# Peptides against a protein of PDB entry 1ZZD: the designs that were tried, part 69

Target 1, 109 residues: chain A of PDB entry 1ZZD
Amino acid sequence: FQVVNPYLLRDLVDLGIWDEGMKQYLITQNGSIQGLPNVPQELKDLYKTVWEISQKTIINMAADRSVYIDQSHSLNLFLRAPTMGKLTSMHFYGWKKGLKTGMYYLRTQ

## One batch from the design tools (peptide; made by RFdiffusion4, then SolubleMPNN)

Design b2_p15_8_s4 (from b2_p15_8, 7 letters changed)
Fold by OpenDDE base, seed 5:
Structure b2_p15_8_s4 (fold): chain B 109 residues (1-109), chain A 15 residues (1-15)
Amino acid sequence: as target 1 above (109 residues)
Amino acid sequence: VDFYDEELVKEFLEE
């Protein structure tokens, strides 16, 4: 089955950012492009996954709020001032540099 | 494997 939405694939190709690293990134993120720094916000809004919509709703309605992160392999990233933007950028960079599998753990120095 | 990260949760909720 197709992991990537065909319309999303087209748009990523048009942006010139589609490659093997991007493909692997999307696989590990279940199709989510929310963390990609080089994707326009309009596309991020358009291509929200069912999982992302559901998780947001569940979290908003729950007293014990949490984010579910699924991983196969772990990579500890140590940042002095970690932000979501920095983490996702580094994650994407890792894929671009040949990291085939993994998920980051947020750690502060 | 799944995990919880407090700092990641905080930033996610602010989105």
Scores: peptide ipSAE 0.007, ipTM 0.303, DockQ to the pose 0.060
Fold by OpenDDE base, seed 2:
Formats: sequence, structure tokens, C-alpha cells
Structure b2_p15_8_s4 (fold): chain B 109 residues (1-109), chain A 15 residues (1-15)
Amino acid sequence: as target 1 above (109 residues)
Amino acid sequence: VDFYDEELVKEFLEE
């Protein structure tokens, strides 16, 4: 399976930091570059994984799309370390934002 | 969950 985003791979090569060690690091970090000190912050912001982006932002985007569609499409949420509190908060936040359907797919790392 | 907890929502929003 694909571990590294192809565009991220290109940028890491351009930085001259791509090697076997970097490859193994990304495998162990599930594609995350957030912990790398030799990567510019702008690239870290650009290549956040689904586990690193704000799920609140995802819900906002889904609510925004609902304005233009007849029925809400399936919403996929990703949590690295879910708690009951977080799950409940996400559910009601989605409801408050006017989503017609609740969470359809919940994925955990 | 059949209740609305404002504190739980605030917790999520502040993260």
C-alpha cells in the first residue's frame, strides 16, 4: 500500500532529505512529517494527514456541502485516540451545524 | 446519546 503522498515525496527529494532512513521514519509515523526538525513548517501545514487535521474543520466542510446537495453524503471522521467525550462532542457539534445525517464512518488509528 | 451536554461541546470546540 501507499504510505507516502507522491507530492510529499517530490518535495522531500527537492529538499535533499529523502533516503532510506526517511522512508522508514515515515512508515513508522504513518506518513506524518510533523516531528521532523529539518522540514519547513509550510510543508508540515500542507501535508497534514487525516489524523492531524481538525475534525471540526471536516464537520464544517460537510455542513457547507449540505447546502448544495439533496441528501448528506457519508461523513468520514478520523480520530487518533478517541475518547467517549470527544465522540459525544463531535456528534452534537455535527448536529448543531445542521447535518441531516449523523456520523456514518468512524475510523480510528 | 439522548442528551445535550454543553460542556462536552465546548470541550470539543476548544481543542
Scores: peptide ipSAE 0.019, ipTM 0.433, DockQ to the pose 0.091
Fold by OpenDDE base, seed 4:
Structure b2_p15_8_s4 (fold): chain B 109 residues (1-109), chain A 15 residues (1-15)
Amino acid sequence: as target 1 above (109 residues)
Amino acid sequence: VDFYDEELVKEFLEE
């Protein structure tokens, strides 16, 4: 799989901070730039990995798109450290938001 | 069978 987003690579090159060290860092961090002090916060917000995106936001997006489709798309949720409480909360938040699908795929880091 | 726990939902919303 591709570790570095090609658009992120472009932006890092434009910032002049791309080098072999940066490449190796991103490989070890699974593409995350959140820990880099020399990257603007705006870029960090833009290039969140699947593990860094708010799952609440994902649920909101799923709820929003379900209004415009006949059949609900499969929902993929990614949790870094799932607990029973968090899973239950997530489930009922989805229910509260009116998700039409009763099935979701859970992935863990 | 579903059970709604308001406190658990609040916990998720505050994350």
Scores: peptide ipSAE 0.023, ipTM 0.402, DockQ to the pose 0.086
Fold by OpenDDE base, seed 3:
Structure b2_p15_8_s4 (fold): chain B 109 residues (1-109), chain A 15 residues (1-15)
Amino acid sequence: as target 1 above (109 residues)
Amino acid sequence: VDFYDEELVKEFLEE
């Protein structure tokens, strides 16, 4: 896996804050810039990692896509610290949103 | 087979 999104790299260079220290920071933070004080919030919102995006948002997006897609599309969920209760709740939330088709992939950090 | 459980859904929404 590429640790740094190439577009993020470009934007960090444009901001003039890209250096070896930044690179090492991103490696240790698994690509997250959320903890960086010198990064505008707009960029933090844009470059959230899959672990930082709300799973509710992901499910909502999948539900929106279901209007235009068939069963060949998949839903990918990402959880840093999953619990059985949380996983079950996510499943039923997806069900409530009408996600009855497609493949479901769960990845944990 | 899926079934609706309001409490489980609320649990997720309240996170």
Scores: peptide ipSAE 0.020, ipTM 0.435, DockQ to the pose 0.089

## One batch from the design tools (peptide; made by RFdiffusion4, then SolubleMPNN)

Design b2_p16_3_s1 (from b2_p16_3, 7 letters changed)
Fold by OpenDDE base, seed 4:
Structure b2_p16_3_s1 (fold): chain B 109 residues (1-109), chain A 16 residues (1-16)
Amino acid sequence: as target 1 above (109 residues)
Amino acid sequence: SLDEELDKLEDELLEE
């Protein structure tokens, strides 16, 4: 499975650099774009703060399949100091929003 | 609601 942050996926598509090569790169880099020379620094800086992005919003985007224009992707969530309660809440929220696949990959700060 | 609960939890998370 490929795990990509839906915000990042959208931005990469908007930049016109999303392709199979980029997909494979992200897999090998565990979702990091920091090493990509063809990505604007502003975007890299933005995703340094990915841990501050509302996970609810991320889940909402993941539920909207229109953001995935190539193929099905797995949900990637980022949490700081996650608790079991928070994880459970997000899991059920994703379920409620009708995600075809649940939370596949969780990254912690 | 679950949505409200998640929002509260996220608020706590962001404050940490």
Scores: peptide ipSAE 0.016, ipTM 0.389, DockQ to the pose 0.077; fails the geometry check
Fold by OpenDDE base, seed 5:
Structure b2_p16_3_s1 (fold): chain B 109 residues (1-109), chain A 16 residues (1-16)
Amino acid sequence: as target 1 above (109 residues)
Amino acid sequence: SLDEELDKLEDELLEE
């Protein structure tokens, strides 16, 4: 299934740039906002998809909240079989703590 | 799908 960071949508709405066109753009870009000229770089850095950040960065982010995910093996297990509760909490924590980089889009099998 | 997920998030945002 696919997971989308709900705070990205909120921030785009707060910026006043959310509309049907933006929605379709995100769909065609698999959730990436990197190509949007009217989005601050800070938000681009924050809302990178899982495909836009290194595995090392993902691990470092997970280390910030080890109660949800710790170690590379635990991270892999979480990504393989995540729960909505844990994902929501992780997104909330990332927003609250102002992480430099955050997960926006995750596709699991 | 991504489209469906975005639809759900829109609905949730509107409810706030």
Scores: peptide ipSAE 0.063, ipTM 0.625, DockQ to the pose 0.030
Fold by OpenDDE base, seed 3:
Structure b2_p16_3_s1 (fold): chain B 109 residues (1-109), chain A 16 residues (1-16)
Amino acid sequence: as target 1 above (109 residues)
Amino acid sequence: SLDEELDKLEDELLEE
């Protein structure tokens, strides 16, 4: 099942832009507010979905954690439209960053 | 579903 961030709804209400139209927009956009012109960029950055987070950033975070733990936590990547080239690049990028393990889960939207 | 979850959260917010 899908889980909605309750703080997102609260912030939208606080902005005074919550209405039935906004609700339907979120439903059609799978919870994404990135396309809303009247939402501050700060909020867009805060409420990025897993599909909107840079995969490079995820790899960087995983690499940073791996330095301080015995085993790297599972690296979960979510790609909307992965290509073979992109997957290869991600693999090598992770290797360069010192990941102890490769990708554990790869999800596609 | 997402719509049901949003309805739930909306109701909770209205109770405050």
Scores: peptide ipSAE 0.067, ipTM 0.638, DockQ to the pose 0.019; fails the geometry check
Fold by OpenDDE base, seed 2:
Structure b2_p16_3_s1 (fold): chain B 109 residues (1-109), chain A 16 residues (1-16)
Amino acid sequence: as target 1 above (109 residues)
Amino acid sequence: SLDEELDKLEDELLEE
């Protein structure tokens, strides 16, 4: 199932830009508002989807948590459009950060 | 699905 942030809808309504067209746009964009010109950048930053978050940031967070977790825990990464180069870089970056476990789950949009 | 979730949220918002 997919989860939509209810506050995103509220903010779009408050901006006065919510309508059927906007609704369909979100559906086609899988919840992303990054391409909307009439949305403040601060809202775009706030409502980034899991596919839009820096993978390096995710790995950094995982590395920090890995200090307290064992091999039974998994690292999940999300990529909108993965390439072999990106995947390789992610593996090396994880190694550099001292992750105890490799990539267990890779999800793609 | 995403469209179903948006429908649900929209209905909830309109009820406020």
Scores: peptide ipSAE 0.044, ipTM 0.660, DockQ to the pose 0.020

Design b2_p16_3_s2 (from b2_p16_3, 6 letters changed)
Fold by OpenDDE base, seed 3:
Structure b2_p16_3_s2 (fold): chain B 109 residues (1-109), chain A 16 residues (1-16)
Amino acid sequence: as target 1 above (109 residues)
Amino acid sequence: SLEEELEKLENELLEE
């Protein structure tokens, strides 16, 4: 099984976005946080999985569906200070990547 | 499993 970096969980907790929904999301994404728009890019770079590193070129060319999930548990997105612009960008990104679904739940810090 | 590992980490954080 996959080894989870304990600092990843800590950082997500510090961001105030950790909950049961986030946990289930990570499980479905095999530990990847790359698709989370509310996570700083610095953290995404830090916590890339081996799979993500190895398939870097493939990921760049593939549609990213990580932002949106269609599982039984919905993904809750947490933003500290969301603006209309940020929300639009998130949706636009999803559209660009061919995502068919939207966010199930969005809340602020 | 990944779920099991995440649960372990959660428990560890709660113990701190």
Scores: peptide ipSAE 0.092, ipTM 0.709, DockQ to the pose 0.023
Fold by OpenDDE base, seed 1:
Structure b2_p16_3_s2 (fold): chain B 109 residues (1-109), chain A 16 residues (1-16)
Amino acid sequence: as target 1 above (109 residues)
Amino acid sequence: SLEEELEKLENELLEE
């Protein structure tokens, strides 16, 4: 399943730009608002999708027991265009960060 | 799906 930040919708409504067209836009953009010219940059930064976050950041968050991963003993990675080299690098980076468990699940677009 | 998730959130917002 795809997770959507519940506050994203609220902020778009508060901006007065939420409508059916906006909803369809988000669907076609896989939840990304980065391309919207009428959205403040601070909101764009706030509502980056998992596809737009550095995988290293995700790994760091997991290593630091961030709330990003519900199960602290697992790790979920999201890749838009994974390569074998990138996957290997991520596994190695995770190991270097002291993760006690490997990647639980890999999601790709 | 993303569409379903957005619809759920939209409904939740309406229920507030």
Scores: peptide ipSAE 0.096, ipTM 0.708, DockQ to the pose 0.022
Fold by OpenDDE base, seed 5:
Structure b2_p16_3_s2 (fold): chain B 109 residues (1-109), chain A 16 residues (1-16)
Amino acid sequence: as target 1 above (109 residues)
Amino acid sequence: SLEEELEKLENELLEE
């Protein structure tokens, strides 16, 4: 199954750029936002920083995982056998630290 | 699918 970080959608909605076209774009890009032209560079830089901070933590927490990084703007995780508890922890860790999670897309194999 | 998950999130946001 596939899991999308809810903050990804929230951020795009808050920017006022979420629509059907954006949805299709994300699907085509496998959830990556690094190439979005309507996202301010300041936010891209912020996402990059948040991603870099979150990467170390998420990698340590994830077991039997593979990480895909697209130009340091998004983090995609691939887990073999994730549990709901582990997924919850991964998604909400950033919130507990006052940051948005660097994980925007999760896929199981 | 990714599309299905995005649609689920859309619905969740609308409920808030």
Scores: peptide ipSAE 0.091, ipTM 0.710, DockQ to the pose 0.030
Fold by OpenDDE base, seed 4:
Structure b2_p16_3_s2 (fold): chain B 109 residues (1-109), chain A 16 residues (1-16)
Amino acid sequence: as target 1 above (109 residues)
Amino acid sequence: SLEEELEKLENELLEE
């Protein structure tokens, strides 16, 4: 299922840029505001979609979590337009970072 | 869907 951040809508309304056109834009862009010139960069950084979050960051977070747990945990990765090269790099990067287990769930846009 | 979720949020904002 798809979840929309309610605070994103609130901020767009507060900026005074919310209208039907903006709504349709978000729908076509799968919730991404990265391409909007009238949105402050700070908000763009704050409201990155699941697909826009660095997979390297996700892997780093998973590796950090593994330090504090007794047993292995699941690793979920979300990729935008994944290639075989990217997938291979992710596997090796995870191994390099000392993940106890490999990628458990792979989600693609 | 994203459209449905946005519509729900819009309605919630209007009710505030």
Scores: peptide ipSAE 0.060, ipTM 0.681, DockQ to the pose 0.020

Design b2_p16_3_s3 (from b2_p16_3, 8 letters changed)
Fold by OpenDDE base, seed 3:
Structure b2_p16_3_s3 (fold): chain B 109 residues (1-109), chain A 16 residues (1-16)
Amino acid sequence: as target 1 above (109 residues)
Amino acid sequence: DLEKELEALENELLKE
């Protein structure tokens, strides 16, 4: 699967901050720009990695889709450091939101 | 793999 958004590089170049050092930084940060002080917050919000997106938001989106479909779309959750407690909470939250299909794939960093 | 992916994207950008 694609790890880096292809538009991220373009935006970093447009900001004039792309160089070999930036490339190496991204590699060490697994594609995350959240720690860069010279990047506008708007771009940080736009280019959140799959590990940085709220899983609650993903569940909400899935629940919204489920209102109009017979079978819920497959739900993939990405967790940086999952715990059994958090996984259980997500399952219950999904159930509470009316998901017809539980979590199908769990991916961890 | 991330390094290779970034290099590939960089090369594509250079083509523009």
Scores: peptide ipSAE 0.042, ipTM 0.675, DockQ to the pose 0.021
Fold by OpenDDE base, seed 1:
Order: sequence, then structure tokens, then C-alpha cells
Structure b2_p16_3_s3 (fold): chain B 109 residues (1-109), chain A 16 residues (1-16)
Amino acid sequence: as target 1 above (109 residues)
Amino acid sequence: DLEKELEALENELLKE
């Protein structure tokens, strides 16, 4: 499933740019506002989709959290265009960063 | 479905 940040809509409304056209734009862009020139960069940074966040960053975050818990986190990764090589690299990177468990669930766009 | 999600959010926003 796709997750939309509920606050994104509020901010777009507050900017006065939310309308049917904007909605359709988001749909075609899979929720990304990165290409919108009338959106402050701060908001673009804030509302990066899971597809736009480095998977390595996600792994790093998971690894950091796992240091402080006994049980391993279930790691969910999202890939827009996965390749076998990329998947292998991600697993290896996760291992290298000290994740206690492998990838629990892989989502593809 | 992204459109469905956005519409759901719109509805939530409207009722607040």
C-alpha cells in the first residue's frame, strides 16, 4: 500500500495551492512534491516519500535503533526499481551495519 | 491506490 503523510495535505492547503490539479499531479508523481516550484524547499525535504529516501539511510536508522533494544526491529524497505544487485547490496549493507535480523518485508512500487 | 488515500485525507481534513 501507499502511505500519504496526512500533514502534507494540510501544508499544501495552507500554501493555497491545493486543488484538483495538484491532487492529480501528486497521483502521477506517486506522492512526490519534489518537482513543484511553488513549494518551499523545507517542505520538500520534510515530505520526501519513502521512495525518495535513501535505503541506506533507512537501514542506518534501523541499525541505530536496534542497538538499544534486545529484539530486532522488523526492517521494511521500499524500492522503486529493485534489481538483484541492489537487493544484495542492501542486505549486505544491513549486515555490515550490525542489524540483528535481515529484511522482514520488501515493498516495491 | 494513491488517489483513494488522498481522498480519504481530504475527507478527514474537511471534518476537522
Scores: peptide ipSAE 0.046, ipTM 0.678, DockQ to the pose 0.022
Fold by OpenDDE base, seed 4:
Structure b2_p16_3_s3 (fold): chain B 109 residues (1-109), chain A 16 residues (1-16)
Amino acid sequence: as target 1 above (109 residues)
Amino acid sequence: DLEKELEALENELLKE
């Protein structure tokens, strides 16, 4: 399922760029504003969808948690269009960061 | 459905 951040709409309205065209654009882009030239980069960073968040960042966060956990924990990864290469890279990166235990949940769009 | 959610949010904005 998709969830729209209500504050995203608020900020777009505050920027004065919300209209029917913008609405349709968001629909076609599955809620992503990354391609909008008239939106500050700060807002783009703030409103990344779960599919746009850096997987490296997610893995780093999980690795950071594992420092304080001596038991298995879960890691959720989200990829829009995973390739074998991307999956391999993610696994190796996780391994390199010490994520040798736990359960990995891979979700794809 | 993204369109439905956006419409719901629009309606909420109109209430304010």
Scores: peptide ipSAE 0.043, ipTM 0.677, DockQ to the pose 0.020
Fold by OpenDDE base, seed 2:
Structure b2_p16_3_s3 (fold): chain B 109 residues (1-109), chain A 16 residues (1-16)
Amino acid sequence: as target 1 above (109 residues)
Amino acid sequence: DLEKELEALENELLKE
């Protein structure tokens, strides 16, 4: 199932830009507001979807957690448009950060 | 279904 952040809708309403057209736009963009010119950058940063979060940031967070755990946990990565190059880079970056396990779950949009 | 989720949230917002 898909989850939509309820505060996103509220903020769009507060901006006065919510209408049927905006709703359809979000549907076609899978919830992303990155392409909207009339939305402040701070809101774009706040409402990044899982597909828009830096994969390096995700790996860094996983590496940080691994310091405090004995067993290796699965690492889930989300890519909107994965390429072989991106996948290879993520594997090497994970190794560099000292992750005990590689990529367990790869989800693509 | 993203459309259904957005419609549900929209309906909730309109009740306020």
Scores: peptide ipSAE 0.049, ipTM 0.688, DockQ to the pose 0.020

Design b2_p16_3_s4 (from b2_p16_3, 9 letters changed)
Fold by OpenDDE base, seed 5:
Structure b2_p16_3_s4 (fold): chain B 109 residues (1-109), chain A 16 residues (1-16)
Amino acid sequence: as target 1 above (109 residues)
Amino acid sequence: DLDAELEALENELLKE
């Protein structure tokens, strides 16, 4: 279920780059602004979708949480283009970071 | 529907 972030639209308008072309671009890119050269990196970081967040960062966050819990929470991984190699790397990376359960759910776009 | 949502948001912003 995709939801449009109203604050993203506001910021694009404030930047003066909102137009029909930008609107159509967002529609075709499922709301992603990562590929736009005229958008500040700060905004790109702010409005990353779940598919654009580094999976390594997510694993690190999960590992950090695991320090304070008896059993690791279920980890949700969102991969835009998953490969077996990438999945294997993430699995071992999680293990190296001390995930207690190693259980994760894969979500694909 | 992303297109419909964007249209609705545009209308809201224009009212302000």
Scores: peptide ipSAE 0.037, ipTM 0.553, DockQ to the pose 0.019; fails the geometry check
Fold by OpenDDE base, seed 1:
Structure b2_p16_3_s4 (fold): chain B 109 residues (1-109), chain A 16 residues (1-16)
Amino acid sequence: as target 1 above (109 residues)
Amino acid sequence: DLDAELEALENELLKE
């Protein structure tokens, strides 16, 4: 399961660089645009993948709006090396942020 | 599936 940012797609379209090649590039790069030379740095900073930003930021984003397209109001977290303590703190933090739903999916890498 | 999600999102974008 990979994260798709709806605003990223729109910005890429607005830049006029969205095409099948770009689509395939994003798929192979797990949504990362960091390696694209024709994308402004400000957009690269804005659209970091779930693996490139803190889980805290992801939780904040989920509390405010959808992180995933197919699960609009669900919370999904991605961890590379989760520990029990980290998982617990993430659950608690999500609760404190007033998420409408619990964490449905936990993805590890 | 990211490919499917991107396709769906693309379709939504085109509708707006």
Scores: peptide ipSAE 0.035, ipTM 0.504, DockQ to the pose 0.026
Fold by OpenDDE base, seed 2:
Structure b2_p16_3_s4 (fold): chain B 109 residues (1-109), chain A 16 residues (1-16)
Amino acid sequence: as target 1 above (109 residues)
Amino acid sequence: DLDAELEALENELLKE
């Protein structure tokens, strides 16, 4: 799925780089600005899409939360280009981290 | 549809 960040749009306008070409670029890149050379790295870090966040970090956070809740929250993972090997690795990693529930929702780009 | 969503957001942004 795709969600447009309105604040990203604002910042691109403030940078003076928003135009029809930029709009089309975002559409083709599924909202990612990581490949834009004229965008400050700070903004790239701020506006990382769910596909660009480390899945390991997500799993770690889920495992940490599971210590304080009765049942682990549904684990949602987002992969830009999932492979069977990668999915298997994440499952095992989650298991090793002590997640009570395996991968509940898998989202693929 | 991302295109439609961006169009809507763009229109709202331009109004401000």
Scores: peptide ipSAE 0.039, ipTM 0.562, DockQ to the pose 0.020
Fold by OpenDDE base, seed 4:
Structure b2_p16_3_s4 (fold): chain B 109 residues (1-109), chain A 16 residues (1-16)
Amino acid sequence: as target 1 above (109 residues)
Amino acid sequence: DLDAELEALENELLKE
């Protein structure tokens, strides 16, 4: 299934289509925007390949959120060709940034 | 937990 990421949410907000209804839709669709008629195909194609998103940026954003929220939140990382080195580095980097939880979603391709 | 994740992301955007 597709996982919602910060960039996707930003783009939906920029499109002016983010609301409670959209949020609930994404939840029911496991984060997929492929079925949304009001989303440009360009964005659908873009977020098929979430693997290209800077994982470091995602970690930074998650760390920033952790400063303001008490509840644990998930961190989604996507790697095309993960190695032990890459995985260790990501975990370590997240830890250094003060993430409250470890990597919740790790997807590979 | 997708709901929690979206909530967290939403809160982040609202602060900007």
Scores: peptide ipSAE 0.048, ipTM 0.508, DockQ to the pose 0.039

Design b2_p16_4_s1 (from b2_p16_4, 12 letters changed)
Fold by OpenDDE base, seed 4:
Order: C-alpha cells, then sequence, then structure tokens
Structure b2_p16_4_s1 (fold): chain B 109 residues (1-109), chain A 16 residues (1-16)
C-alpha cells in the first residue's frame, strides 16, 4: 500500500520539509503527520489518516450522504484497536443518525 | 428495552 498520500507529499515538498528523514519518519508513523511540529495544524487536520479520523465524524458524514439517496452509501470504518464495545457503539450511533444500512466493511490496523 | 441496552453499551464504550 501507499504510505504517503501523493497530495500530502506535494504539500510537504512545498513546505520545503520533505527529505529522506521525513520519508522514513512517515513510514514508521504509518503515514501520520500529527506528531510533526513543523507542519501547520490545518494540514494535520486535512491529512488525517483513516486511523486518526473520529469514528463519529465518519458516521456523521455517512449519514449526511444517505440523505441524498434512497440506499445509504456503504459505510467503511477503520479502527486501530477494535473492541466489541466499540463495535456496538458504532452500530448504535449509526442507527441513531439514520443510516439505513449497517456497517459494510470494518478494517483493523 | 433494546434502546436502553444499547444506550448503556454506548456509554460504557464511547466512540472517539
Amino acid sequence: as target 1 above (109 residues)
Amino acid sequence: SVEEALTAAAEASPLE
């Protein structure tokens, strides 16, 4: 899989902070830039990895999309450390937000 | 009720 988002790579190059050290750092951090002090917060917010995005936010976005179509978009969730409790909470939250279809795909890091 | 049980479960393991 691709460790570094190509758009993120572009922006890091534009910032002048891309080098071999940065590349190795991102590899060890699974593509995360959240720990980099020399990256603007707006870029950190923009380039959150699928493992760093709030599960509630993902569900909210899925619910918002479902308003515009008869059948809900497929919901894909990514969890670093899934538990049965978290899975139950996700299903319940999705139901409360009006998702017609349950979680389609669960990915674990 | 089912809703109460789900609410309790959600409170016990809140989403991030």
Scores: peptide ipSAE 0.035, ipTM 0.519, DockQ to the pose 0.452
Fold by OpenDDE base, seed 3:
Structure b2_p16_4_s1 (fold): chain B 109 residues (1-109), chain A 16 residues (1-16)
Amino acid sequence: as target 1 above (109 residues)
Amino acid sequence: SVEEALTAAAEASPLE
């Protein structure tokens, strides 16, 4: 697997902040740039890892495509540190959005 | 109740 997105690498080089230290940082952070103070917010929003994407957004996308199918597609959610509260919230939100199938796969970091 | 506990947990940990 590739830790650093090649497009992210390009943008970091363009920013002039790519070096060995940055590489090691990204490895330890599993590709996340959210904690970097010298990266524009626009890039942080663009380069979210699967652990940083809004669960509501993923559920909304699943609900939108379910309009065209009899059953909801498999819904995969990724949580760095899942709690019972978040799992319950995801379940209820999916239900409110009209998903025929609840959360099918949960992946944890 | 279990339902109350789950509701409280959901409220304490809102979905992002």
Scores: peptide ipSAE 0.035, ipTM 0.564, DockQ to the pose 0.268
Fold by OpenDDE base, seed 1:
Structure b2_p16_4_s1 (fold): chain B 109 residues (1-109), chain A 16 residues (1-16)
Amino acid sequence: as target 1 above (109 residues)
Amino acid sequence: SVEEALTAAAEASPLE
């Protein structure tokens, strides 16, 4: 189990903000740096966890992969707080993007 | 209808 992305670790060290406190913070935040005030927004945008990335982007990536395979791989979706509306939106969007299979594995935090 | 309800739910909660 790896909490901290090794490239993120490097960048935090380069910023001079890596210490034991930062390590413990990231553990409690499941690897998220979104709440850190001393991290540039560019890095926050780069190092999104599976809970923070756009679900639309995930679906797009899955759709792109499915074009080149006979049977689509199962799509894993990660939401911190899913709602029925969000689930419906994901279903409809996936359908519109031409996913060959409608099987989505929902993971919640 | 079920379709209308689902459509309304989807429109109320757009994907980010």
Scores: peptide ipSAE 0.036, ipTM 0.537, DockQ to the pose 0.383
Fold by OpenDDE base, seed 2:
Structure b2_p16_4_s1 (fold): chain B 109 residues (1-109), chain A 16 residues (1-16)
Amino acid sequence: as target 1 above (109 residues)
Amino acid sequence: SVEEALTAAAEASPLE
């Protein structure tokens, strides 16, 4: 079990802000650095967790993979607070993008 | 149709 991305850990150490307090913060935030004021925005954009990236981006990546195989790779979508509207939108966007296999896993935070 | 209803619901809740 690894809460912190190893590359993120390296970058935080390089910034000189890694300590026990930072470690505990990341544990409570499920690996998210979005709330840290002393981290450059570039790093925040780079190290978004699965809960923080665009659902469209995830679907686009899955659609790109599906071009090369007969059956789409398993698609995992993550929602903090799913609604019927959001679920419907995700389904139809996936269909529109040409996913051969529907959403395989839905995870909620 | 069911598809039309679902489409309308999806359009009302766009993805980010």
Scores: peptide ipSAE 0.038, ipTM 0.525, DockQ to the pose 0.408

